# Peptides against a protein of PDB entry 7SID, part 2

Target 1, 151 residues: chain A of PDB entry 7SID
Amino acid sequence: LHMYLMLLKELPGEEYPLPMEDVLELLKPLSNVCSLYRRDQDVCKTILNHVLHVVKNLGQSNMDSENTRDAQGQFLTVIGAFWHLTKERKYIFSVRMALVNCLKTLLEADPYSKWAILNVMGKDFPVNEVFTQFLADNHHQVRMLAAESIN

## One batch from the design tools (peptide; aimed at target 1 M121)

Design b1_p8_4_s4 (made by RFdiffusion4, then SolubleMPNN; from b1_p8_4, 4 letters changed)
Fold by OpenDDE base, seed 1:
Structure b1_p8_4_s4 (fold): chain B 151 residues (1-151), chain A 8 residues (1-8)
Amino acid sequence: as target 1 above (151 residues)
Amino acid sequence: SSFTDLND
């Protein structure tokens, strides 16, 4: 886990995108790692903060290639799972803050949710619709962060 | 268990 998290942390930002092949390799174990530590609030927060780099890389990809679609799908699966558990009130505000940051980055890349659609329990949820729900979050900091992103 | 299922 620690080595994997370190790799995620060391990813370059939006200004220096990685090849899509490298992004895919990093995403492969992500779902399993998240699943194993889904009950650990601190680990979940750390993961969500680190995967912001992945989201930024995906946003820089303007190509409709198979690898891009695959990477988007892998990432959205993880984000969808975190959102689902958030709806079930399984995460504290700090984890929700990190999730909102991920969703914000997705909306910057895909403001109309053309590809940014979460599939949870067989149902599709566009990220723009998902994001607006955080405007009514129980924690004021989460609401404020969401509001800043909408304007 | 699945990612979305916190039950053991």
Scores: peptide ipSAE 0.250, ipTM 0.869, DockQ to the pose 0.254
OpenDDE base, seeds 2, 3, 4, 5: peptide ipSAE 0.207, 0.233, 0.167, 0.249; ipTM 0.862, 0.867, 0.860, 0.868; seed 2 fails the geometry check

Design b1_p8_5 (made by RFdiffusion4)
Pose (drawn by RFdiffusion4):
Structure b1_p8_5 (pose): chain A 151 residues (1-151), chain P 8 residues (1-8)
Amino acid sequence: as target 1 above (151 residues)
Amino acid sequence: SSLELLLS
């Protein structure tokens, strides 16, 4: 777990992007890793805080081949799964704050929501519309974080 | 699928 979290945190870089196949290799086991630790709040928070580093390489669309969309789908499905589980009151405010940070990073990467769309229950939600929903949260810290990052 | 795995 430590090895995977360290690779996720360190390998992606903004100045010189990785090949997309390497991004796919990084994102391949993430679904299983998240599946094992669905119950644990601390691990989920750590996982989200570490995976928010991949958006810098994911946001590149110059080489918009099939691998780009495959990696974007692989990441967005996990993010949407976390969001859906959060909507059902399944996570504590720490995981919600980490998810807010991830969504803020996604909004930074794709301001126009061309590709950053969460898919859940056969429906699609743009990240910008989803982000404003956190202004009505039951925890003051998450609301303040969303209000401050609303810019 | 990954979504079904996480929501099962």

Design b1_p8_5_s1 (made by RFdiffusion4, then SolubleMPNN; from b1_p8_5 with S2A E4D)
Fold by OpenDDE base, seed 5:
Structure b1_p8_5_s1 (fold): chain B 151 residues (1-151), chain A 8 residues (1-8)
Amino acid sequence: as target 1 above (151 residues)
Amino acid sequence: SALDLLLS
């Protein structure tokens, strides 16, 4: 886990987008790591903060390639799972803050949720619709972060 | 799927 998190942290920022092939390699173990540590709030927060680099890369990529679609699907599945557990009140505010930042970045790249759609239990949830729910979050900092993203 | 693993 530690080495994987270190690799995620050291990913190039928005100024230096990664090749989509590299993004796919990083996403391969992500679902297993998230599953194993889904009950650890600190690990989940750290993962969500680090995958912001992946979100930024996905937003800047050409969505016409098969690798891009594959990476997008794998990432959105993980985000959808985190959101689902958030709806079940399984995560503290700091984890929800990190999730909102991921959703914000997705909306910046896809304001109309053309491809940013979460599929949970066979149902589709556009990220813009999901995002508005955080405007009514129980924690004031989460509401503030969500509100700032609207402006 | 990743969702199934995370929610299991």
Scores: peptide ipSAE 0.065, ipTM 0.786, DockQ to the pose 0.937
OpenDDE base, seeds 1, 2, 3, 4: peptide ipSAE 0.063, 0.063, 0.063, 0.063; ipTM 0.782, 0.782, 0.781, 0.780

Design b1_p8_5_s2 (made by RFdiffusion4, then SolubleMPNN; from b1_p8_5, 3 letters changed)
Fold by OpenDDE base, seed 2:
Formats: structure tokens, C-alpha cells, sequence
Structure b1_p8_5_s2 (fold): chain B 151 residues (1-151), chain A 8 residues (1-8)
């Protein structure tokens, strides 16, 4: 886990995008890691904070590329899972804060949710609609972050 | 778990 988290942390920012093939390699074990540590709030928060760089990389890539679509799908699956578990009240506010930041970054790249769509339990949820729900979060800091991220 | 179902 530690090694994997370090690799995620080393992802370049928006100004220096990582090749999509490298992004795909990093995403391959992500679902397993998330599943294994789903009950560890600190690990989940750390993962969500680090995958922000993945979102930035995806946002700069050609959406028509097969690799881009593949990476996008893998990433959105994980985000959808975290959101679903959030709806089930499985995560504390600090994890939800990190999730909101991921959603914010997605909306910055795709404000109309053309591709930023979470598929959860066979249903599609546009990120812009998902994001709006955090305006009613039980924790004031989460609501504040969501509200400040809209404008 | 819900996560396992979603990610499987």
C-alpha cells in the first residue's frame, strides 16, 4: 500500500501530464486497493487526494482515444464506488471532503458532465448532479467546500 | 461489500 500511494503521489500535475499508458498502469490496481482498504478512512482520504492528479491528466487527454476512455472508465468506477458508499454513510467528513475535490476537478474539465458520469449499480449519475447533493451534506465544511467550488 | 460489488 505504501509503495502504491507513493507512486500516486508522484503523479505530475496538470501542467505536466503523464502519458495515458502510464496512467492506465497506475489505475489497474486501484480498485483492488480501494476495496481492500475501504474501511480505513485515512487510507481512503489519501487515495482520493492522490487521484486528483489522475483527473487532471484525464482532463487534458484526447477523449476520442481508446486508452483515454479506458482510463476514464476505470477512474469513474472508483469514484462512483466512493460516492455510493458515501451515500450509505460509510465515510467521515474528511473523506467526503477529498471526494468533493475529485468531483470538483472533474467538473472543471467537464462542467456539463459529457463524460463525467458515474455508473453505480447499473445507473448513470452525472457528476454535476452528484456534486449538487454535497450542498446538503451533514457536515458544514463539506457544504462549504461544495458551495465554494460551484463558482 | 458495496465497493466489492461495484468494482468487481
Amino acid sequence: as target 1 above (151 residues)
Amino acid sequence: SALDQLLS
Scores: peptide ipSAE 0.090, ipTM 0.823, DockQ to the pose 0.241
OpenDDE base, seeds 1, 3, 4, 5: peptide ipSAE 0.053, 0.072, 0.063, 0.063; ipTM 0.762, 0.799, 0.790, 0.796

Design b1_p8_5_s3 (made by RFdiffusion4, then SolubleMPNN; from b1_p8_5 with E4D)
Fold by OpenDDE base, seed 1:
Structure b1_p8_5_s3 (fold): chain B 151 residues (1-151), chain A 8 residues (1-8)
Amino acid sequence: as target 1 above (151 residues)
Amino acid sequence: SSLDLLLS
């Protein structure tokens, strides 16, 4: 886990995008890691904070690329899972803050949720619609972060 | 768990 997190942390940002092949390799173990540590709040927060770089890379990629679609799909599955568990009140505010930052980055890349759609339990939820729910979050800091992202 | 269901 620690080595994996270290790799995620060292990813370059939007200014220096990675080849999609590298992104795909990094995404391969992500779902398993998230599943294994789903009950560890600190690990979940750390994961969500580090995958921000992945989101930025995905946003700059060619939407017509098969590899891009594959990477987006794998990532969105994980984000959808975190969101679903958030709705079930499984995560504290600090984890939700990290999730909101991920969603914010997705919306910056795809404001109209053309591809940023979370599939949860067989249903599709556009990220822009998902994001608005955090405006009514129980924690004031989460609401504030969400509100800052809208305007 | 819900996560397991989504990722399975």
Scores: peptide ipSAE 0.054, ipTM 0.765, DockQ to the pose 0.239
OpenDDE base, seeds 2, 3, 4, 5: peptide ipSAE 0.049, 0.052, 0.054, 0.054; ipTM 0.748, 0.760, 0.765, 0.765

Design b1_p8_5_s4 (made by RFdiffusion4, then SolubleMPNN; from b1_p8_5 with S2P E4D)
Fold by OpenDDE base, seed 4:
Structure b1_p8_5_s4 (fold): chain B 151 residues (1-151), chain A 8 residues (1-8)
Amino acid sequence: as target 1 above (151 residues)
Amino acid sequence: SPLDLLLS
């Protein structure tokens, strides 16, 4: 786990994106890792913090590429799962903070949610609509972070 | 799917 998380942490940002095929290789085990540690708040927070780099890579890639769509899909599946569990009140505020940061980064790359759409249980949820829900989060820091992201 | 992820 820790070795994998370290690899995610070292993923290049917007200035030097990895080839999409390399991003895909990194994303392949991600869902399994997230599933295995979904009940561990610290691990989930760490994962969400690290995958910010993935969003940055995706934002700089050709959206018409098959590999890009695949990477987007795998990433959004994970984010959707975290969001779903958040709605089930499974995550403490610090994890939700990390999720909001991830959603913010997605919106920076895709402000109108053209590709940033969460599919949860067969339903599509545009990230911009999902994001607004955190403006009403029960924790003040989450609300503040969400509000700051809007400004 | 996200559901499969949650149930695994």
Scores: peptide ipSAE 0.058, ipTM 0.762, DockQ to the pose 0.673
OpenDDE base, seeds 1, 2, 3, 5: peptide ipSAE 0.053, 0.055, 0.053, 0.053; ipTM 0.752, 0.762, 0.752, 0.758

Design b1_p8_6 (made by RFdiffusion4)
Pose (drawn by RFdiffusion4):
Structure b1_p8_6 (pose): chain A 151 residues (1-151), chain P 8 residues (1-8)
Amino acid sequence: as target 1 above (151 residues)
Amino acid sequence: SLFTDVTK
């Protein structure tokens, strides 16, 4: 777990992007890793805080081949799964804060929501519309984080 | 079960 978190945090870089096949290799075990630790709040928070670093390489669309959409789907489905589970009151405010940070990073990467769309229950939600929903949260710290990051 | 099956 430590090895995988370290690789996720360190390998992606903004100045010189990785090949997309390498991004796919990084994102391949993430679904299983998240599945094992669905119950644990601390691990989930750490996983989200470490996976928010891959958006810098994911946002590149110059080489918009099939691998780009595959990697974007692989990431967005996990983010959407976390968001759906959060809507059902399954996570504590720490995981919600980490998810807000991830969504803020996604908004930074794709301001027009061309590709950053969460898919859940057969429905699609743009990240910008989902982000404003956190202004009505039950925890003051998450609301303040969302209000401050609304810019 | 995969974590992504939560979206189904």

Design b1_p8_6_s1 (made by RFdiffusion4, then SolubleMPNN; from b1_p8_6, 6 letters changed)
Fold by OpenDDE base, seed 1:
Structure b1_p8_6_s1 (fold): chain B 151 residues (1-151), chain A 8 residues (1-8)
Amino acid sequence: as target 1 above (151 residues)
Amino acid sequence: MDFTSLND
């Protein structure tokens, strides 16, 4: 886990995007790692903070490529799962803060949620609609972070 | 293991 997280942390951001093939390789174990540690709030927070680099890379890629669509799909599956568990009140505010940052980054890349759509339990949820719900989060810091992204 | 559930 530690080595994997370090790889995610060291990824170049939007200024220096990685080849999509490399992004795909990094995403392959992500779902399993998240699932394994889903009950650990600190690990979940760390994962969400580190995958921000992946989101930035996805936003700089050609949306028409098969690899881009594949990477987007894999990433959105993970984000959707975190959001679903958030709706079930499974995560503390610090994890939700990290999730909001991921959603914010997605909206920066896709403000109209053309591709940023979470599929949870067979239903589609555009990220822009999902993000709006955090404006009513129970924790003031989460609400503030969400509000800063909208204005 | 289903990621969308905390129940094993």
Scores: peptide ipSAE 0.052, ipTM 0.718, DockQ to the pose 0.330
OpenDDE base, seeds 2, 3, 4, 5: peptide ipSAE 0.047, 0.038, 0.035, 0.044; ipTM 0.714, 0.684, 0.678, 0.713

Design b1_p8_6_s2 (made by RFdiffusion4, then SolubleMPNN; from b1_p8_6, 6 letters changed)
Fold by OpenDDE base, seed 2:
Structure b1_p8_6_s2 (fold): chain B 151 residues (1-151), chain A 8 residues (1-8)
Amino acid sequence: as target 1 above (151 residues)
Amino acid sequence: DSFTSLND
């Protein structure tokens, strides 16, 4: 886990996007890692903070290739899972804060949710619709972060 | 696959 998290942390930002092939390789184990540590709030928060780099890379990609779509899909699956567990009230506010930051970044890259769509339990949820739900979060800091992000 | 259904 530590090594994997370090790799995620060291990902280049939007100024120096990674090749999509490299992004795919990093995303491959992500779902499994998240699943193993889904009950660890601190690990989940850390993962969500680090995957912001992946979101930035995906957002800067102007390619409409199969690899891009694959990477987007794999990433959205993970975000969707975190959101689903959030809806089930499995995560404390600090994890939700990190998730909101991910969603914010997705909206910046895709404000109309053309590709940023979460598929959870066989249903599609556009990120812009998902994001607005955090405006009504039970924790004031989460609401504040969400409110600031829409402007 | 969503990991929400994994490792049960």
Scores: peptide ipSAE 0.061, ipTM 0.730, DockQ to the pose 0.308
OpenDDE base, seeds 1, 3, 4, 5: peptide ipSAE 0.051, 0.052, 0.053, 0.050; ipTM 0.747, 0.729, 0.730, 0.741

Design b1_p8_6_s3 (made by RFdiffusion4, then SolubleMPNN; from b1_p8_6, 6 letters changed)
Fold by OpenDDE base, seed 5:
Structure b1_p8_6_s3 (fold): chain B 151 residues (1-151), chain A 8 residues (1-8)
Amino acid sequence: as target 1 above (151 residues)
Amino acid sequence: EDFTSIND
């Protein structure tokens, strides 16, 4: 786990995007890692903070590429799972804040949710509609973060 | 284990 997290942390930022092939390889084990540690709040928070680099890379990539679409799907599957468990009140505010930051970055890249759509248990949820729900979050810091992202 | 499921 720690080696994988270290790799995620060392990803180049928005200024120097990775080749999509490399992003795709990094995303392959992500779902399994998240599933294994889904009950660990600290690990989930760390993962969500680190994958911000991946979100930035996806937003700057050519969406017409097969590898980009595949990477998009792998990432959105993970985000959808975190959102689903959030709706079931399984995550503390710090994890939800990290998730909001991921959703914010997705909306910056895709304001109209053309590709940023979460599929959870066979149903589609556009990220722009998902994001607005955090404006009514029970924790004030989450509400403030969501509000600042809109304005 | 299913990622979207946490049994209570």
Scores: peptide ipSAE 0.058, ipTM 0.765, DockQ to the pose 0.318
OpenDDE base, seeds 1, 2, 3, 4: peptide ipSAE 0.052, 0.047, 0.054, 0.042; ipTM 0.754, 0.741, 0.754, 0.721

Design b1_p8_6_s4 (made by RFdiffusion4, then SolubleMPNN; from b1_p8_6, 6 letters changed)
Fold by OpenDDE base, seed 5:
Structure b1_p8_6_s4 (fold): chain B 151 residues (1-151), chain A 8 residues (1-8)
Amino acid sequence: as target 1 above (151 residues)
Amino acid sequence: EDFTSLND
């Protein structure tokens, strides 16, 4: 786990995006890692913070590429799962804040949710609609973060 | 394990 997290942390930022092939390889084990540690709040928070680099890379990539679409799907599957568990009140505010930051970055890249759509249990949820729900989050810091992202 | 569930 720690080796994988270190790899995620060391990803280049928005200024130097990775080749999409490399992003795709990094995303392959991510769902399994998240599933294994889904009950660990600290690990989930760390993962969500680190994958911000991946979100930035996806937003700057050519969406017409097969590898980009595949990477998009792998990432959105993970985000959708975190959102689903959030709806079931399984995550503390710090994890939800990290998730909001991921959603914010997705909306910056895709303001109209053309590709940023979460599929959870066979149903589609556009990220822009998902994001607005955090304006009514039970924790004040989450509400503030969501509000600052809109304004 | 199913990632979308915390149930046993």
Scores: peptide ipSAE 0.055, ipTM 0.754, DockQ to the pose 0.334
OpenDDE base, seeds 1, 2, 3, 4: peptide ipSAE 0.053, 0.051, 0.048, 0.048; ipTM 0.750, 0.747, 0.742, 0.740

Design b1_p8_7 (made by RFdiffusion4)
Pose (drawn by RFdiffusion4):
Structure b1_p8_7 (pose): chain A 151 residues (1-151), chain P 8 residues (1-8)
Amino acid sequence: as target 1 above (151 residues)
Amino acid sequence: SLTNLMEA
């Protein structure tokens, strides 16, 4: 777990992007890793805080081949799964704050929501519309974080 | 539609 978190945090870089096949190799076990630790709040928070580093390489679209969409889908489905589980009151405010940070990073990466769309229950939600929902949260810290990051 | 995380 430590090895995988360290690789996720360190390998992606903004100045010189990785090949997309390497991004796919990084994102391949993430679904299973998240599946094991679905119950644990601390691990989920740590996982989200570490995966928010991959958006810098994911946001590149110059080489918009099939691998780009495959990697974007692999990441967005996990983010959407976390959001859906959060809507059902399944996570504490720490995981919600980490998810807010991830969504803010996604908004930074794709301001127009060309590709950053969460898919859940056969429906699609743009990240910008989803982000404003956190202004009505039950925890003050998450609301303040969303309000401050609303820019 | 469900993901591996939702089904875990």

Design b1_p8_7_s1 (made by RFdiffusion4, then SolubleMPNN; from b1_p8_7, 5 letters changed)
Fold by OpenDDE base, seed 2:
Structure b1_p8_7_s1 (fold): chain B 151 residues (1-151), chain A 8 residues (1-8)
Amino acid sequence: as target 1 above (151 residues)
Amino acid sequence: SLTPIELS
């Protein structure tokens, strides 16, 4: 886990995007790591914070590329899973804040949720609609973060 | 890949 997290931490930001092939390689074990540590709030928070760079990379990529679509799908699956577990009240506020930051970054790249769509249990949820739900989060800091991200 | 159900 530590080694993998270190790799994620070293991901370049929006100004220095990774080749999509490298992004794909990093995303491959992500779902497994998330599954193994889904009950560890600190690990989940760390993962969500690190994958912000993945979102930035995807936002700059050519959406018509097969590799881009593949990476996008893998990433959105993970984010959708975190959101689903959030709806089931499985995560504390700090994890939810990290998730909101991921969703915010997605909306910055795709404000109308043309491709930023979470598929959870066979249903599609546009990120812009998902994001608004955090305006009603039980924790004031999460609501505040969501509200600040809207404007 | 892991589905949301599997993650839950």
Scores: peptide ipSAE 0.040, ipTM 0.720, DockQ to the pose 0.384
OpenDDE base, seeds 1, 3, 4, 5: peptide ipSAE 0.040, 0.035, 0.040, 0.039; ipTM 0.722, 0.692, 0.720, 0.719

Design b1_p8_7_s2 (made by RFdiffusion4, then SolubleMPNN; from b1_p8_7, 4 letters changed)
Fold by OpenDDE base, seed 1:
Structure b1_p8_7_s2 (fold): chain B 151 residues (1-151), chain A 8 residues (1-8)
Amino acid sequence: as target 1 above (151 residues)
Amino acid sequence: SLTPIELA
């Protein structure tokens, strides 16, 4: 886990995008890691904070690329899982803050949720619709972060 | 909670 997290942390930002092939390799174990540590709030927060770089890379990629679509799909599956557990009140505010930042980045790349759609338990949830629910989050800091992201 | 299979 620590090695994996270190790799995620060292990812370049939006200014220096990674090749999609590298993104795909990093995404392969992500779902398993997230599932294994889903009950660990600190690990989940760390993962979500680090994958922001991945989201930024995906936003700059060619939407017509097969590799881009593959990477987007794998990433959205993970985000959907975090969203699902959030709905079940499994995560504290700090984890939800990190999730909101991921969703914000997705919306910056896809404001109308053309491709940014979470599939949870066989049902589709556009990220823009998911995001609005954080405006009514129980924690004031989460609401504030969400509100700042809208405008 | 979701299993790795459900996340995959």
Scores: peptide ipSAE 0.051, ipTM 0.748, DockQ to the pose 0.283
OpenDDE base, seeds 2, 3, 4, 5: peptide ipSAE 0.049, 0.049, 0.048, 0.049; ipTM 0.745, 0.745, 0.736, 0.753

Design b1_p8_7_s3 (made by RFdiffusion4, then SolubleMPNN; from b1_p8_7, 6 letters changed)
Fold by OpenDDE base, seed 2:
Structure b1_p8_7_s3 (fold): chain B 151 residues (1-151), chain A 8 residues (1-8)
Amino acid sequence: as target 1 above (151 residues)
Amino acid sequence: DLTEILLS
């Protein structure tokens, strides 16, 4: 886990995007890691903070590429899972804060949710619609972060 | 369960 998290942390930002092939390789174990540590709030927060780099890379890539679509799908599956568990009140505010940051970054890359759509339990949820739900979060810091992000 | 969501 430590090594994997370190790799995620060291991902280049949007100024120096990674080749999509490298992004795909990094995404392969992500779902398994998230699943294994889904009950560890600190690990989940850390994962969500680090995958911000992946979101930035995805936003700078050609959306028409098959590899891009594949990477987007794998990433959105994980984000969708975290969101779903958040709706089930499985995560504390600090994890939700990290999730909001991910959603914010997705909206910056895709403000109209053309590709940023979470598929959870067979249903599609555009990120822009998902994001607005955090404006009504029970924790004031989460609400504040969400409110600041829409401007 | 995250596993169920990811595997669905």
Scores: peptide ipSAE 0.068, ipTM 0.782, DockQ to the pose 0.226
OpenDDE base, seeds 1, 3, 4, 5: peptide ipSAE 0.062, 0.066, 0.064, 0.067; ipTM 0.766, 0.780, 0.773, 0.787

Design b1_p8_7_s4 (made by RFdiffusion4, then SolubleMPNN; from b1_p8_7, 5 letters changed)
Fold by OpenDDE base, seed 1:
Structure b1_p8_7_s4 (fold): chain B 151 residues (1-151), chain A 8 residues (1-8)
Amino acid sequence: as target 1 above (151 residues)
Amino acid sequence: DLTPIELA
C-alpha cells in the first residue's frame, strides 16, 4: 500500500500523458487504499493531490474508448466517496481544497457533466452541481478556490 | 459507517 502511494507521487502531469492501460492499473487498487485511509487527513490529501494527474490523463483520452469509460467509472467512484464524506464533515479544509482541484479538472474536461457524474448511495450528482456547493464552503480558502475555478 | 467506496 505504501509502495502504491509512492508510485502515485511519481505520476507525470498532463504534459506527459500516460497510456490508458497504465491508468487502469493504477486505479485498480485505489478504492481499497482510499477506504483503508479514509480517516487519515494527510493521506487523503496526498492521494487527492496526486490522482489529479490521473484526471488530467482521462480528460485527454477518447471518450469512446472502452478503457477510458472503465477508468472514468473507477475514478468517479473514488471521488464520489470523498464527496460523500465531505458532506458528512469528515475532512478538514486542506483535503477539501484537494478535492476541489480534482473536480475543477473534471469540469475542464467535461464542463456540462455529460460523463462526470458522481453516484453516491444510489443517487447521481453531476460534478458541476457538486462543484457549485463548494462556493458556500465553511472555509474561506475553499470558497476562493472554487470561485476562481469557475471564473 | 460504510462509504461509497466500500459499497462499490
Scores: peptide ipSAE 0.043, ipTM 0.711, DockQ to the pose 0.232
OpenDDE base, seeds 2, 3, 4, 5: peptide ipSAE 0.037, 0.038, 0.038, 0.030; ipTM 0.699, 0.699, 0.699, 0.675

Design b1_p8_8 (made by RFdiffusion4)
Pose (drawn by RFdiffusion4):
Structure b1_p8_8 (pose): chain A 151 residues (1-151), chain P 8 residues (1-8)
Amino acid sequence: as target 1 above (151 residues)
Amino acid sequence: VLFTDYAH
């Protein structure tokens, strides 16, 4: 777990992007890793805080081949699964704050929501519309974080 | 069970 978190945090870089096949290799076990630790709040928070580093390489669209959409889908499905589970009151405010940070990073990467769309229950939600929903949260810290990052 | 199945 430590090895995988370290690779996720360190390998992606903004100045010189990785090949997309390497991004796919990084994102391949993430679904299983998240599945094992669905119950644990601390691990989930750590996983989210480490995976928010991959958006810098994911946002590149110059080489918009099939691998780009495959990697974007692999990441967005996981993010959408976390968001859906959060809507059902399944996570504590720490995981919600980490998800807010991830969504803020996604908004930074794709301001026009061309590709950053969460898919869940056969429906699609743009990240910008989803982000404003956190202004009505039950925890003050998450609301303040969303209000401050609303810019 | 995959974690992504919770989105379906």

Design b1_p8_8_s1 (made by RFdiffusion4, then SolubleMPNN; from b1_p8_8, 4 letters changed)
Fold by OpenDDE base, seed 5:
Structure b1_p8_8_s1 (fold): chain B 151 residues (1-151), chain A 8 residues (1-8)
Amino acid sequence: as target 1 above (151 residues)
Amino acid sequence: MDFTDLAF
């Protein structure tokens, strides 16, 4: 786990985004790692914070490539699962804060949710619509973060 | 159960 988290953390910055092939390889174990540690709030928060680098890479990539679509699909599946568990009240506010930051970064890359769509239980949810739900979150800091992100 | 199971 620690080695994988270090790889996520040490991704190159915005100046030199990773090739999409490398991003795709990095995302392959992500779903399994998240599943194994889905009950650990601290690990989930750490994962969500580190995958922000992946979101930035996805947003700067060539959207017409097959590898980009595959990477987007794998990533959105994970985000959809985190959102689903959030709706089931399985995550504390700090994890939800990290999720809001991921959604914010997705909206910066795709403001109209052309590709940023969460498929949960066979239904499609555009990220821009999902994001607005956090304006009514039970925790004050989550509401504030969501409100600041749309201004 | 993996995350795909959670999502669907």
Scores: peptide ipSAE 0.034, ipTM 0.705, DockQ to the pose 0.857
OpenDDE base, seeds 1, 2, 3, 4: peptide ipSAE 0.032, 0.034, 0.034, 0.033; ipTM 0.661, 0.700, 0.698, 0.689

Design b1_p8_8_s2 (made by RFdiffusion4, then SolubleMPNN; from b1_p8_8, 4 letters changed)
Fold by OpenDDE base, seed 5:
Structure b1_p8_8_s2 (fold): chain B 151 residues (1-151), chain A 8 residues (1-8)
Amino acid sequence: as target 1 above (151 residues)
Amino acid sequence: MDFTDLAK
């Protein structure tokens, strides 16, 4: 786990996007890691903070390639799972803060949710609609972060 | 793994 998290942390930012092939390889074990540690708040927070680099890379990539679509799908599956568990009140505010940051970055890359759509239990949820729900979050810092992202 | 495994 620690070696994988270190690899995610060391990803270059938006200024130096990774080849999509490398992003795809990094995403392959992600769902398994998230599932294994889904009950660990600290690990989940760390993962969500580190995958911001992946989100930025996805937003800067050519969305017409097969590898981009594959990477997009794998990432959105993970985000959808975190959102689903958030709706079930499984995560503390700090994890929700990290999730909002991921959603914010997705909306910056895709403001109209053309591709940023979460599929949860066979139903599609555009990220722009999902994001607005955090304006009514129970924790004031989450609400403030969501509001700052809109304004 | 897929979403169903994560949501359990």
Scores: peptide ipSAE 0.043, ipTM 0.716, DockQ to the pose 0.356
OpenDDE base, seeds 1, 2, 3, 4: peptide ipSAE 0.040, 0.040, 0.041, 0.040; ipTM 0.704, 0.710, 0.706, 0.713

